# Ledger of designs, part 235: peptides against a protein of PDB entry 7UQJ

Target 1, 160 residues: chain A of PDB entry 7UQJ
Amino acid sequence: PELYQNFNITPPRGVLFHGPPGTGKTLMARALAASCSSDERKITFFMRKGADILSKWVGEAERQLRLLFEEAKKHQPSIIFFDEIDGLAPVRSSKQEQIHASIVSTLLALMDGMDNRGQVIVIGATNRPDAVDPALRRPGRFDREFYFPLPDVKARFKIL

## One batch from the design tools (peptide; made by RFdiffusion4, then SolubleMPNN)

Design b2_p23_4_s1 (from b2_p23_4, 10 letters changed)
Fold by OpenDDE base, seed 1:
Structure b2_p23_4_s1 (fold): chain B 160 residues (1-160), chain C 160 residues (1-160), chain D 160 residues (1-160), chain A 23 residues (1-23)
Amino acid sequence: as target 1 above (160 residues)
Amino acid sequence: as target 1 above (160 residues)
Amino acid sequence: as target 1 above (160 residues)
Amino acid sequence: SLIEELREEAAKLRAKQMEELAA
C-alpha cells in the first residue's frame, strides 16, 4: 500500500509472481507483506495454496475464496497470497473445465470486485504462468507480473 | 555439470536430496542450478512436485514426465528437480500399486534412458527417503544421496 | 530440550507456529531443530504435512501418526514438525467430522501420551490457528503458540 | 537481488523467532 502511494501508482489488485519453484516467490510474498508492515501498520497476510483449495474444498472452494477475500478486506491492509495458483486456476481445458471454471470464475469476480483503493493486494505465485488462466492475467486482476529467475550464482555466494 | 567434469566424475543421473522438509532441499537444488550456471552457460531448471504430478495429471502423469525429460534434454544443460518425490514414487504397496506403479515405471525408464553424457541432472527431494521406491535409489537413477540435516546452529549462523 | 531445562521450564509437548503462510514457520521449525542440535547431540527432525497425511494415508493416517511418534521417540532428541496442521486437524465441522475426528483423536492421544520429560518436541505450523481443532491447543498439547507475523519492515531491512 | 533479500529475510526471521523461542 504505502510503497505504491509514495510513487503515485495505483496499486495493482493482483501481482503474479512467476518463475521456477523455490525461487522464493512464497518467501517474497512474505517479505513484501513484511516490508509493507510498519510498527504502526501491520499487514495481515493470508496465504492459500491452489492445490489445497481445490483438493480440500471441492464444492466449497468458491465459498472459501469468498471468505478469504472478505477476511482480507476486514483485516486491511492485507495481502492474499495464492501459492501455486496454477493449481487453483489452470488454463481452461475441456476435461478440467467444470470444476476449475467455477473456481476461476469466482476468483475473477472477487478480483474484479475489489476496490482499487482497498489495501488488499493479491499475489499469485506460479511456476507456470502459461498454465494460469489468461483471464486472471488481465488488467484489474494479476496485471503485474514479476519473474523470479533462478538465483544467480552471485546470489548464491552471498547465501552460502 | 562443470563441477563434476572438473573431478573426472561421471555425474550421477539422479541425486536424492533427503532430509526433513524446509531444510532447503528445494533451495539447494535451485542454488545448485544457479551455481552451475555461468553468464555464458545458463542451466535450465525444471521443477515438478511429486504430489502435483500425481494429482493434476492422473492419466497424463506419464506423458508429463516424458515431456519434462524431453524438454530438459532440449534445454541442456538442465536440472530436473522433483520436489516431494515420495509423493510421486511412493514405496510400492499393494493398495497403491496400480496408479503409482505406472508413474514409477515411467520415471525409472526415463532415468534409465538418459544418456550418461547428457547434461541433465535429476534431483529428487524427499523428506522420507524410505518412502521412495527403492528402485529409484539404484545406480543409474538416484544413485547419490545427500542428507539435508536441519541446518546446524553453525550452518544457521552462516546463513543468517 | 536443553534450552528449556536451563530455564526450569517444562518444555511444552507441542508448539503451534501460526501466522500467515511463508512467514517461515517451516523454516523456523527447521531452524529450531538446528539450533537445538549440537555437534554431540543431533536432533532428529521429522516433518509431515497435514494435507499429505490426510490425502496419502486415508485409513492409515492414524497408523502413520503412531509410527511417526514412535520413530520420534526412538530417535530422541527429536522434533516432529507438522506443516499445515490445519489440514490434518481442521476444526470439527459436521461434514468433515468422521475422517478428521479419528485423526484428531489419534493426534490428541499421541500428544497426551508423550512423556513431558521426553526429548520430543511437536511443532505444528498453521496459517489458520482458528482452523485447528481447539482440543489440540490445550495444555499438554500445542500449549505454546508462536505467532509468525509477516517479517516486519525492520526485520526485512535487517535481512536484506 | 530479490532472492538474496528473500533468503536473508527468511534467515533472520528464523533467527529472531529462534531467539524468541529460546527466550
Scores: peptide ipSAE 0.009, ipTM 0.305, DockQ to the pose 0.024; fails the geometry check
Fold by OpenDDE base, seed 2:
Structure b2_p23_4_s1 (fold): chain B 160 residues (1-160), chain C 160 residues (1-160), chain D 160 residues (1-160), chain A 23 residues (1-23)
Amino acid sequence: as target 1 above (160 residues)
Amino acid sequence: as target 1 above (160 residues)
Amino acid sequence: as target 1 above (160 residues)
Amino acid sequence: SLIEELREEAAKLRAKQMEELAA
């Protein structure tokens, strides 16, 4: 929020971080939340894992998403970070269509229902952007995508 | 390996990265795996997720661990990174004792069986170091621990 | 510092982050500093821009570098982050040789003068690693290099 | 704040990258 507000940039409703596992997607989301928080303006960081929402909240995943977005709105400026979002909103496969379609539909509606004036940023992280429902990757949703490449093999060992 | 070799430090057999989720443990492990790679000496990076080894290889997890360590030894200098190692080697709870005990025992034996001359580093990442079997945290195993704190709000302000 | 201290790894005196602008070099340096700070052990983060040191401190850049390193040593464990280090230590071009040579020489001496026991990490960020004086890229200086690849073009605009 | 400076620098870097991509 503040990052975008101070940039006078309309915050994307959603940002997709994609790239191989362990490329720092989650760290970057936390670092962004951190770097947008001042002493005067703390950003609330909500983290959820896509697979955990499906597994822990079987039948209540939609309600949990609604509550998450309400809580994020209540504590704005806020960041909602979905780790492994491909686990939450996989591309519709014929066999699991109903449950996944409902959760995806709820997430879509929640992202669409965020007033552009809201200081809520949604960050999704995935290793498989093509496994994320294309409807989530449309404008007004995760319309911003960030590739986190592997730190090139020459690059990795020298930080430590 | 090269990191430690260039420092004339005996590589720990195992390093435990612990701290809250999204503090960069996996990124750091990857960032340990490629900056010790030179043009002349490439380090092979093996990544496994603890929960995946348990779930995908029910009854074969021990064999898969052995194969992983053999492959890492064959391709040394190498790093084996276990993400969510608490999922692979949880503290023994009374109900799942047999399968978990066997996998932990195999991992212990593999770590103990690494010749100190071997250029294989094992990195475990967890959000819950106390959920990792204490036997893995002993000397000659994951005897080096690294805390990845949340970028503390106060630390952030001094940094940001 | 704590990252390296906990690793029992002698921290490299210098780490070079290189890659296109907006790849998160500065953010990563801050996130690393933050992740190395605990409640008990705060890491002091010093940030300077290479071009600013040259432009703001014409004739005093060497003194400012000395003061920076002294302050970093006084507040160890500490990180000195040079953004746009190619602006501070460009490859010697014939026309600006004297002033730049002096600043580079001072930076070299400061990096060389850091006792290996000092808990000071120097991070340089550049978009042009080949524009950095090769003397800085030698062992005991910025001997560790990290490539930050472009997040895909559509990606960059949205995180920053 | 250093965050504001980083934001301004990031904005400048973005603008420069846009120009470099448009060229």
Scores: peptide ipSAE 0.006, ipTM 0.380, DockQ to the pose 0.047; fails the geometry check
Fold by OpenDDE base, seed 3:
Structure b2_p23_4_s1 (fold): chain B 160 residues (1-160), chain C 160 residues (1-160), chain D 160 residues (1-160), chain A 23 residues (1-23)
Amino acid sequence: as target 1 above (160 residues)
Amino acid sequence: as target 1 above (160 residues)
Amino acid sequence: as target 1 above (160 residues)
Amino acid sequence: SLIEELREEAAKLRAKQMEELAA
């Protein structure tokens, strides 16, 4: 937060990590949480798996999201990491649209309701960015995207 | 392989990566594959998810494992990476023992059947090392284990 | 180096291997040095034992560390492996704080002073990760940790 | 060591991405 203010940079609200499985998306999110924490400033890291929120909390997924964001706000500065966010917020045009519409709408509202002064960063990770609702990929939400490429076999030769 | 011989080090057959989710186990395995590749020696990287092998190949998981190991041997030097290996080879004492016993036995046999001269490395990743069959954690199999700790939050701040 | 740049990943400086004695930490370090060497690009492997640096070089440990890092830089790409690094860089709160403070400070400075372009990797191995100064476990230093579990006794027979 | 290198690579990637996020 203070670092962003010193550079007159608005702190990002939402970041989408996308790329093939095992490219370090979750590792990165944890690393971000770690690097933003100092002895003076501990970042609280919340991790949820998108499919787990749907499967474990059938019919309560919206409430679980609200509670997660409230807890993150209470423990700010904080990072909310959604692993497999495509499981939580699938593209609306999916045949299961009606089941997910309220969940997606809740997540959108929670991300939109974060004031820019909030010290809560949301990181979504997916292997399928095109399976994430485009509404989540808009500014003030997951407005920044980071591609996690497969570590190119050719590229590694140069570390050796 | 040759390098291990020069040090009189027997090349590892199997390595277990364990630790919390998103500690970079899969990233590590991928990065191993590419750093062991040279312009002269490309390593072929095979990735499979344990739960995906069980769920997608019900009743054929043993055959899929055999094919994977044959393909890896054909394309040696190679790395086989099993993500979520606890999903493929759960502890035998699990209630689903009978469903997994043949799969575990097949994986054990495939790992045991790799000659020390084979340029095939097997990496298993799990968040739950205690959920992996102890027989797989024996030498000549996943005989080396690497814990991937949570990146300490306090630690990273001093890199920034 | 270049692989890291292609991913915008800064090349690792230091990695901590931890786990019980005889779990293959040293073997892994050698195997990795080895696997990173090609016919075109030989990696120089330096091995030092932490307790040996303290005991053999009383009052010169700082100089020995500097010389080691300079030699590794001169022979890059290189790996410096510290076996029993807890013997070299104990937790500051140890009763022998004053004797080790300068050594730890020197190692910290040497690891911090490695430019991101340097092809020098530092591997520390310990049986007691909690006996290592937390300052060394910070990123840009030993920012990655690997646990080496005891290989089951039956297991070791097939690697041997 | 490649496993170690890769854990450090991921940590530094984490740091760079944090710098890029901070940027």
Scores: peptide ipSAE 0.000, ipTM 0.372, DockQ to the pose 0.071; fails the geometry check

Design b2_p23_4_s1 (from b2_p23_4, 10 letters changed)
Fold by OpenDDE base, seed 4:
Structure b2_p23_4_s1 (fold): chain B 160 residues (1-160), chain C 160 residues (1-160), chain D 160 residues (1-160), chain A 23 residues (1-23)
Amino acid sequence: as target 1 above (160 residues)
Amino acid sequence: as target 1 above (160 residues)
Amino acid sequence: as target 1 above (160 residues)
Amino acid sequence: SLIEELREEAAKLRAKQMEELAA
């Protein structure tokens, strides 16, 4: 929240971290939560894994998402971090449409229903941004995308 | 390369990265692979996720592990990184004995069968070091453990 | 340990982390300290901020540096991490020459005076490598430099 | 040094990501 206020930028509701595995997406999300937490203003960090929400809560994933957003709102300022968000909101394919469609629809509604004044930031991390439902990558949702490149060979060579 | 020579420490075949989720374990492993790669000596980095080896290759996980170690040996110097290694080698509990026992046994044998002269390093990352089979945490296997703490509040404030 | 022995590389006494603010330099240094710590061999991590050493210890910064290196030697193996090292060792400018010259001279002497057999590694982090006294960036001191690039402008602009 | 280099690259990635988030 504060980071975006200082730039007079409307705080994005959602930020997508994308890049190859082990490019530090999850670490960054934690470091963000950490850096935005002062002694005066602790940010509550909620972490979920997309595949875990699907697999652990078959038929209740929508409820778990609602509860997560409610808890995040209750503990404002807060960050919701979805690790492997491509596992939670895969591109709608015809064969597995209904369950994924419901979960994605719920996540969309929850992101859309975050008041612009809310101190809840959603961070999604994926290795496959193109595997994330493009509806989540629209303005008012994950409208900012952070590419986590592999350390380029040139950066590596400057490290050597 | 250099840090370990000064310590006259027998190179550990296996290194366990442990700590809370998103403490940068995976990122560290990639950074290792990157930093050890020079123009003259490229290190090949193999990444696998423990749960993926179990779930994708039910009944063939042992073969996949063997192939992974063979490929790593073929492309020496190399790093094998197991992300979420606790998912690959859970503590042997009496109820799920056979499949887990075989996979763990195979991984143990592969780690033990790495020639001490081999240029293959195995890095395991876990959020739950106590959920890793203690046989993997013995000398000649994952005999070095690296705790990835959360950035402390004081470190955060210095980053602000 | 192993990865370094296989490369026959002389361990650097000092490593300079450089790159724009918030490129993860401090986080890496902590991850370093943590990863070198095993149950059998705990590495002691000393963290200092360059500006804090200058500002808190005006006229005693040299003594504080000596004490820091002595403590690090006493608790070997150890890592000394200087965050914002450019604040500690700014390029000698004519107007503030004497105090900065003394502190830099002390740090140089301490880095030079580390026996090659010492198990003390010094890590400096800066956003401004060119603001660090070039004498610190010489062999036997901060002889390895690690560039922490910003996400490429395109990645940042996708974030923006 | 390799562990250092690794930790440095990991922190680069973390900080890159923080800066990207801070932007």
Scores: peptide ipSAE 0.000, ipTM 0.333, DockQ to the pose 0.042; fails the geometry check

Design b2_p23_4_s2 (from b2_p23_4, 12 letters changed)
Fold by OpenDDE base, seed 1:
Structure b2_p23_4_s2 (fold): chain B 160 residues (1-160), chain C 160 residues (1-160), chain D 160 residues (1-160), chain A 23 residues (1-23)
Amino acid sequence: as target 1 above (160 residues)
Amino acid sequence: as target 1 above (160 residues)
Amino acid sequence: as target 1 above (160 residues)
Amino acid sequence: SEIEKLIEESAKLRAKQMEELAE
């Protein structure tokens, strides 16, 4: 509600940040979390890495996703940031179908089950939007996509 | 050719960026890609993570490497950036020899098979150059190494 | 000794950097390494990723941790930075107990075995301090915790 | 709006940076 009222937009359930790695997708997801945090209203920032959910939670990945969404819902307003989401939800046509199919289906169900009136934003970051299951990129899921071009060399020389 | 003419140097087939993590290796690889892009001639930047090639493409890693190099060749001038390349090409003496041996051999063959007249630069980034198979660090492969020291604290205090 | 004398504080054996991902934990760990490096006294910066120690060194993870601490001790003053340490030392109550138990016990023993008079600082970075085994967060281990809030949006707009 | 504005501003900044890189 209030987080989304500030947007005067239909609250996207999910935002896909895509662009080459080190474009600051993670940094931006975090900047968004910080900017939406007021002194009065802290946003809880949850972050998971796609590869970690698969590798660390073999056989528990679905449960960990459910717990993450429940925890995010409990700590509203919140941001769930999935880094390297293409690691979680590879395209269904990939030969890894069996391992990922249930995780993708769970993530789909969790995103579909989010009340748009909730104060949970899901941000997926990928370097390969085309490697993310298209089912996740549909309306009511990651329905907004932001391209992260390479920052200018000049901007980088200020960081290094 | 033209990309390399700007350097007045014998075109390295591969450049190894090494240094602790968060020294801006990825950022520099991207800065190089951006600086070499003119309005007239965009450089295509391909990036893969070593761990992702192994974990996401189990049994397909070699094919994915071949496809990556073919795609980079198709989209010249191009940069292939391997982040965490020590994840792809662990030292052969590691007990993981069997899983990595074929991937390392494929990467070696792909780098050896690059025509020095091509406009494909390969950048490997690692935090552990000593964990990268020495065969990749030979002339005609990752034959140039750039150490990424920690940026000065003063530069970092501007970022935080 | 000298590195710690500059702090006028009891030398923590370990510092846990926690906060959302891309808050600059890695960047700060590196900034600390650089700030503590004088022209006269270079700090050796070792970095390992929790997931890499588990995945790359299956069956060798304990040995690799021991070697890392020995190498850090050999190259004093030094910083060992564990990125994504929650990948190495998941909470013991996680169903992954068997795979991680021995690694956690080894890391505990290595941190406990550090002479507080040594010039080795261990920095763990995590996005989930609650996912790190509480045994690692006890006095004499990761006994200091620094929260990395999201840098101000304005600070990030200067980076991007 | 603030997130979108930030994303848009970031996208604009990056686009501008890419343009400045292209010059």
Scores: peptide ipSAE 0.005, ipTM 0.276, DockQ to the pose 0.031; fails the geometry check
Fold by OpenDDE base, seed 3:
Parts: structure tokens; C-alpha cells; sequence
Structure b2_p23_4_s2 (fold): chain B 160 residues (1-160), chain C 160 residues (1-160), chain D 160 residues (1-160), chain A 23 residues (1-23)
């Protein structure tokens, strides 16, 4: 927040972390949450999985997304991290496609409904940025994309 | 796939990532998914937790595993990542042992049933490679093991 | 265990990993589990999410925590990792506050009830150490706190 | 070893992107 405010940079509403799964997109999304967390401004981090949205929240996924965004808005500054957001990508079953389309449509509407002045950052992590609906990748949604390539082995041994 | 094919190396059906929890086994499994993912060939990544298999899927765990492998086969090339596969290790309760034995037996059968030409890689992540049933560690199953050491403490401060 | 025993250091009953989300608190907690895991002494790692305790275990959260600690005690040496333990922080809804207070009270009692000789380490990971009840941060509970700063940006590129 | 290499390169690039996000 403060970094973005000091630079007069509108914080992206949505950041798509794409790249190899577990290249630390979750690690990074979480890391951003507390680099933006100072002693004075504590960021609330919300984590959801795309696959859990489809499987756990069948019939209530849209409601759970709404509640998540409301809670994130209530606890500003906040980060909503959707891990495996490619799990919201339509799997080629017609019934799943309709459910996915509804959930994706709800997520789009929630991201569009965020005021740019809201201190809610949405991070989507995907292995498959192309399996993410192009509508989610438009300005005002996941409008910044960060490719997470595989780390060089020498670098991982330094990390892990 | 192509890397393994070019080296005449049969891609391991199963890779066991073992080492300290959060040494990035999940990070690595996922990172492998996208290093094998080119712009042309997008790898589908499936993630499950061993603990979720036992707790969420009580009475349907075998079915859920079968469905997972069928879906992974349908979406080739794919990676199935079992996080905390040591959660399938028999906890010393007799009833849990029977349930675990059935689930592990199902997983063994599913891994054995994969055609070598199938572009489905199974990655199991465990903190306890020895709590994993030795049957899962045999050739054609988790037949490659990768140890994830702790980063040197100096290296962790550079990562985290 | 052995490292702590060799240094005559009583292993902390609870370690609070705080810092930026995905600065690798989960990564580190898990990494600690296996650096403490030798070939001879295999550490059992239990992972739970603070948010899952509140949402999945509604009406049984206290029981599930008790069972978790009993299981961890049975499988010594063990690590209990509470990811997003700030999810146990009272959200300012009166009903949630009572439920949170009961769950936090149960967790306090379970941490206090651990014998210092027990090889059960509890790691709580939070983005918001100050959203964690101060009672959890007292000696004998999460009595060691480790800040996970953002890696220097140059260092993150080496990790992620 | 090849699996190990591939995982380590992915980690490096995400961190740069986080720098660019922090700017």
C-alpha cells in the first residue's frame, strides 16, 4: 500500500501469477502480503484454491466468493490469493463448463466491483495462464501478469 | 515429456519428493509441471493432500483417486501431485490401518495401471519417506526419490 | 530434537513464524520438520489451517485440536504446523469472537499441557503476529517468534 | 537432477516479478 501510494501507482486490482506450479506463486503471493505489511499496516491474507471452489463449494461457490470479497474489503488492506485459479478453467464437461462459467462470471463481477482505491489486491496463481478465461486477464482484473519460471537448481538449494 | 523422450529416459511414473516439509516439495512438484509445460504443451496439474484423502473422502477415497487418475489421463500431459502423501501412511490405529491399506492399495493399482506411454507423472511429497509404504517406492510407482534438504540458513534468509 | 538436546536448549513448545505471507513460513515450518528428521528419527508433520479450524470444524474444532495434539504426542517427535494461525484471531463478530475465544482457549490449554520433554513442536504461521492473541505469544506457547522478511528482491529471484 | 534443475529456475523468475510489483 504505502509503496504504491508513495509512487502514485494504482495498485493492481488483480495480479496473475503464472508459471510452473509451486514455483512459489503461493510463496510469492504470501510474501507480497507481508512486504506490504508494516507494523502500522497489517495486511489480511485470504487464501482459496480454485479446485476447492469447485469441489467444496458446489452450489455455494458464488456466495462464498462474495463473502470472501466482502470480508477482504472489511479487513483492508488485504490480499485475496486464489491458488490454482486454473482450477476454475472450464474442464471440457458441459455441466462443469456451466458451473465454471458461473463462478468465473461471479469472480469477474467481484473484481470489477472493487473500487481502485480499495486496498484489496487479488492474486491468482495458475500453472496455465491460457486456461484462465481471457476475461479474467483484462484490465481491472488480473491486469498484471507475472511469469514464475522454474528456478535454476543452484537457486533452489539456496531457498529450500 | 520431450526432455525425457529426447534422453531416451522413460519418465518416472512416480516421483517421491521427500525432505523437510516446505522445503518446497510442493514448490518443486509444481515447478516441474511448468518446466515441462511449453507454450505448445500445457501440463495439467492436479493437487491432492494425503490428509484430505483420509478426512474428506472417507468412504469415497478409492473412487476419488480413480476419478483423479482418469481425469489426469484425459488431460495429458498431466501431473498428479500428492502433497503430504505420508498422510496415507498407516497411523497405528487398526481401523485407520485398514482404511489406509485400502487407499494405498488403490493408489498402487492406479500407478501400476498407467501405461508407460501415458504422459501422467505422479509426484508424491512427504516429510517422511519411510512412513510411505515401501510398495509405493518400488519401480513403476514412486521409483525416483528426490531429497529436498533444508536450505542453508543463510540461503533461507535470502529466500524468505 | 537432537540439535536442541545437544545444545541443552529446550525446544520451544511453540514457534510463531510471522512475516509476509508466503515468505516461506509454510516452507520453513516444513523445512524445519525434516532438518530435525534424521534417518534415525523421523518427525511426523501435522498441518492444519487456522481458517479450516473455524470453517470445517465448526462445533468440533476443540475436539479436532485435542485429537491433533494427542496424535502428535503419539507420533513423537512431531511438528504441528498451524498455517494461517491468524485465522484463529477474533474477527469482530460477536458470535465468531465466542467461537474463536473457545478455540484459542483450547489451543492455549493444549500448548500449556505439553510436557517440556515432549518432542512435539508447534509452529504457527501468521501474516499478522499482532492479530494472534497475546496469550498465544506467552512463554510455553508461541514463545519464539521468527520474522520472515521479504527476501531482498534479488534474493527472491534466486528462490522463486 | 533434471527435475531438480527445472524447479530451481522457476523460483528465480518469480522473485524478479515481485520486485517489479513492489516498484
Amino acid sequence: as target 1 above (160 residues)
Amino acid sequence: as target 1 above (160 residues)
Amino acid sequence: as target 1 above (160 residues)
Amino acid sequence: SEIEKLIEESAKLRAKQMEELAE
Scores: peptide ipSAE 0.006, ipTM 0.238, DockQ to the pose 0.021; fails the geometry check
Fold by OpenDDE base, seed 2:
Structure b2_p23_4_s2 (fold): chain B 160 residues (1-160), chain C 160 residues (1-160), chain D 160 residues (1-160), chain A 23 residues (1-23)
Amino acid sequence: as target 1 above (160 residues)
Amino acid sequence: as target 1 above (160 residues)
Amino acid sequence: as target 1 above (160 residues)
Amino acid sequence: SEIEKLIEESAKLRAKQMEELAE
C-alpha cells in the first residue's frame, strides 16, 4: 500500500509475478510488503499457496478465500500473496476442473469486488503465467505482470 | 566459487537455507548457482522440490535421488537445490513416515557418499528448519545453515 | 565462501552487483555473508554506503576506508559490502570530483593491496554500473559483475 | 542471531532499492 501510495500510483488490484522457479517472486512480494510498512503504518501480509487452497480447503476453498479477503480488508493496508497461483489451474479431471473453476470464479469475484479505494494489493506468483486463467489476467484483477528472469546464467558465474 | 575460495573454507557438502517463506532462499540458491558459472566453467543447476520427491516419484524417489546425484556428479561443478526440503519430513501417517524415512535415509547416504573433492553443492531450502530431520543437519550433510529473516518490518522501510 | 570454493574458481577481490534498485543486490551480499559463516568460522560483514562514505566522513573518507579494510583483514574471513558504490562517482562539482577521485583512488589502492590469499571479499552494489569508475571494474578489483535484472520494467511500474 | 540481522538488513536494502526504482 505505502509503496504505491508514496508514488501516487494507483495500486493494481492484482499483480502477477511470473518467471522461473526461484527467481525471487515470493521474496519480492514480502519485500514489497515490508517496504510499504512504516513505523506508523504497518502492512499486513497474507500468504496462501494455490495448491493449499485446493488441497487443504476441499469444499470450503471459496469460503476461505472470502475470509482471507475480508481479513485483508479489515487489516488494510494489506498484501495478499498467492504463491503458485497456477496451482488453481484446472487439473486434468473434469470434477477437479469444475472445483477449480469455482475457486477461480470466487477469486475473480473477490478481486472485482475490491473497491478501487481499498488498500489491499493482491500478488499472484507463478512459474507458468500461461497456466493462469486468462480471466485472472484481465484489468482490475492481475492486470500488472512482472517477469522475474533467471539471473542471467552468464551473470551467475561471476558472483560465485 | 570465488567468494568461498577467498576464505579457504572447506565447502559444505550441503547448505541449509532456512527462514520464513519468501525470504529469497530459492532466489539465493539460483543466484549462487548463477554466480558460480563462468564462460569457461558452467555450473549445472538441478532443482527439486521436497514435495515433488514424495508425490511424483512414489516408490522410485530413492532411485530418482540417486540419478540426480549421479547426473550432478557427471555435470560437475553442479548445484543440487532442494526447495521445501522440509517436505521430506514425516507426514503424520505411519506408512508415509516410513517412505519419508527411506527417502531421507537415501539422501543422507548420497550426501555422505559425495567425495570431499566433488564439485557438487547441495542446497536445501526450508521455511521450517526444525521440521528438517536433524540427521540432515549433521556435519558432511547440511552442516551450514543460513537464516533468511523476514526483512524486518523496520528493515523493510529502509529497503523500500 | 564455501559455495565458491567448491567450484575452484579464483575468488574476485571484488564483485560488482549491478542492476536496478530493489533487485536484491544487498540481500544477496548479506545472504552470501551469512552463508559463509559457520558455528566454528564466523564471517564478519562490513557494510558501507557510497553516499555515507562521502557525506559522513567528509575529509576522512580515505582514512575510514583504510580502517575498514584493516578491520576486515583483522576479522577475516570477512565481507565488505559497499552499497550504492556509484555514490562514490563524481558529483558535478569540480571540488567534489577531486574528493571523489581521491576516495576512489584510495579504494583502488586498498583493493590492489589485498593479498590474493586474503580472506576479504569486497562486494559493490550499484543501480548504475556505468556510473562506477571503470578503474574499479578492472581485474583484481570489481572484476566480476552480476546483473540483477528488474522484474520487467514495464511490469515493475505496474507493481509500484 | 547475527545471520538474522544480516539478512534482515539485506531485506531492508532490497525494499529501499525497489522504492528507488519506483521513483
Scores: peptide ipSAE 0.000, ipTM 0.361, DockQ to the pose 0.044; fails the geometry check

Design b2_p23_4_s2 (from b2_p23_4, 12 letters changed)
Fold by OpenDDE base, seed 4:
Structure b2_p23_4_s2 (fold): chain B 160 residues (1-160), chain C 160 residues (1-160), chain D 160 residues (1-160), chain A 23 residues (1-23)
Amino acid sequence: as target 1 above (160 residues)
Amino acid sequence: as target 1 above (160 residues)
Amino acid sequence: as target 1 above (160 residues)
Amino acid sequence: SEIEKLIEESAKLRAKQMEELAE
């Protein structure tokens, strides 16, 4: 409440970090968790990887997402970080599309079902924002997007 | 010269970054690339993801690995960073095992074929070092391992 | 050998990473530790948090700092990373100031007492470089400073 | 010095990246 009240920022339910790989999206998410934590108010940081949600939780991904959001709510204030969130919606085969559609639908419902007053922030990171289901990028979901540019190639090549 | 002369450090051909997810392995690899670059000597940083090598390059993964190592050699000094290198050696099904075995075999051959004088460092990152093919963890390959511990839960909770 | 022989890097005794929280200071420190480690020469990475040095080691902080530097020297080459080093010198109450002054004085003495030939690098990270005792920022101590800028406040605030 | 320059440049680059993100 207070941190966001002081900045007149309606807490985004979801924040999309996008940009080329290794531009610090995951680090920024952890840093946000750290920076928003105080001695009085510790933020619980949950991290999942999009591809792992698919591969490790085959047939249970929806349940595991529900459990994740419930655990995040139980330990609020909390951040749920989805690394490689584009990995939850791979475009390819029809049977995989149905499984992905169900998982994405569950994630949509979980994000929509988060009461605005819940101290749960969801951060998605992707290298491919256009590969993220547009439904996830709607208001009340990942409605804020942050581009993590590559360091300017010239600056990067001077640093490198 | 002096810092590394004093450290008698033979450049490892391969370095394995392992530890829990989001402990900064990828950022570390980029920071290494950055830290080793100077105005006089720019390090070219190549990044690949293990799962992408499998999924995007199905049937061409070996060729793409060869091209990657050739490009890294052409632009030496260079770092090749394999994020989620355990994704190149998934333990499961027999047909996948053969494809994985071929890709891993190609990677082994490429790492072995790097002349010791080549200014190419290979960094692998994994959350599961035990899921990395033991052959990749042998001398002349990923023969150096760096554990990226979670910040101690107590340190993390006090930082948070 | 050769890659690092070409870089005329005098090992800094102390490096201050400064910049807003979550700009990757801790990650960079770990990256340096990893980059400097080889098969022949593994760098031992010690991590401490400034606030933990005060809070966990109340009345023993000086001893714990000495033990840390001794252990780092024993396991050289080594990196000592102090996260939130500004937490060692909080400005507030007079009694705390005396305790902080003693701890900082001990750290100064330990950094000064490191023989230039010691393969121990000290990295301090802070979000508040101006809250770090100026004595720590003198030559032979944290004499090199690296600003980890926030991504523009607008970017971070849009991210938040 | 090079590690330092690179950390500083990496920091400047992160700054610039985040400036560009703010725009």
Scores: peptide ipSAE 0.000, ipTM 0.323, DockQ to the pose 0.063; fails the geometry check

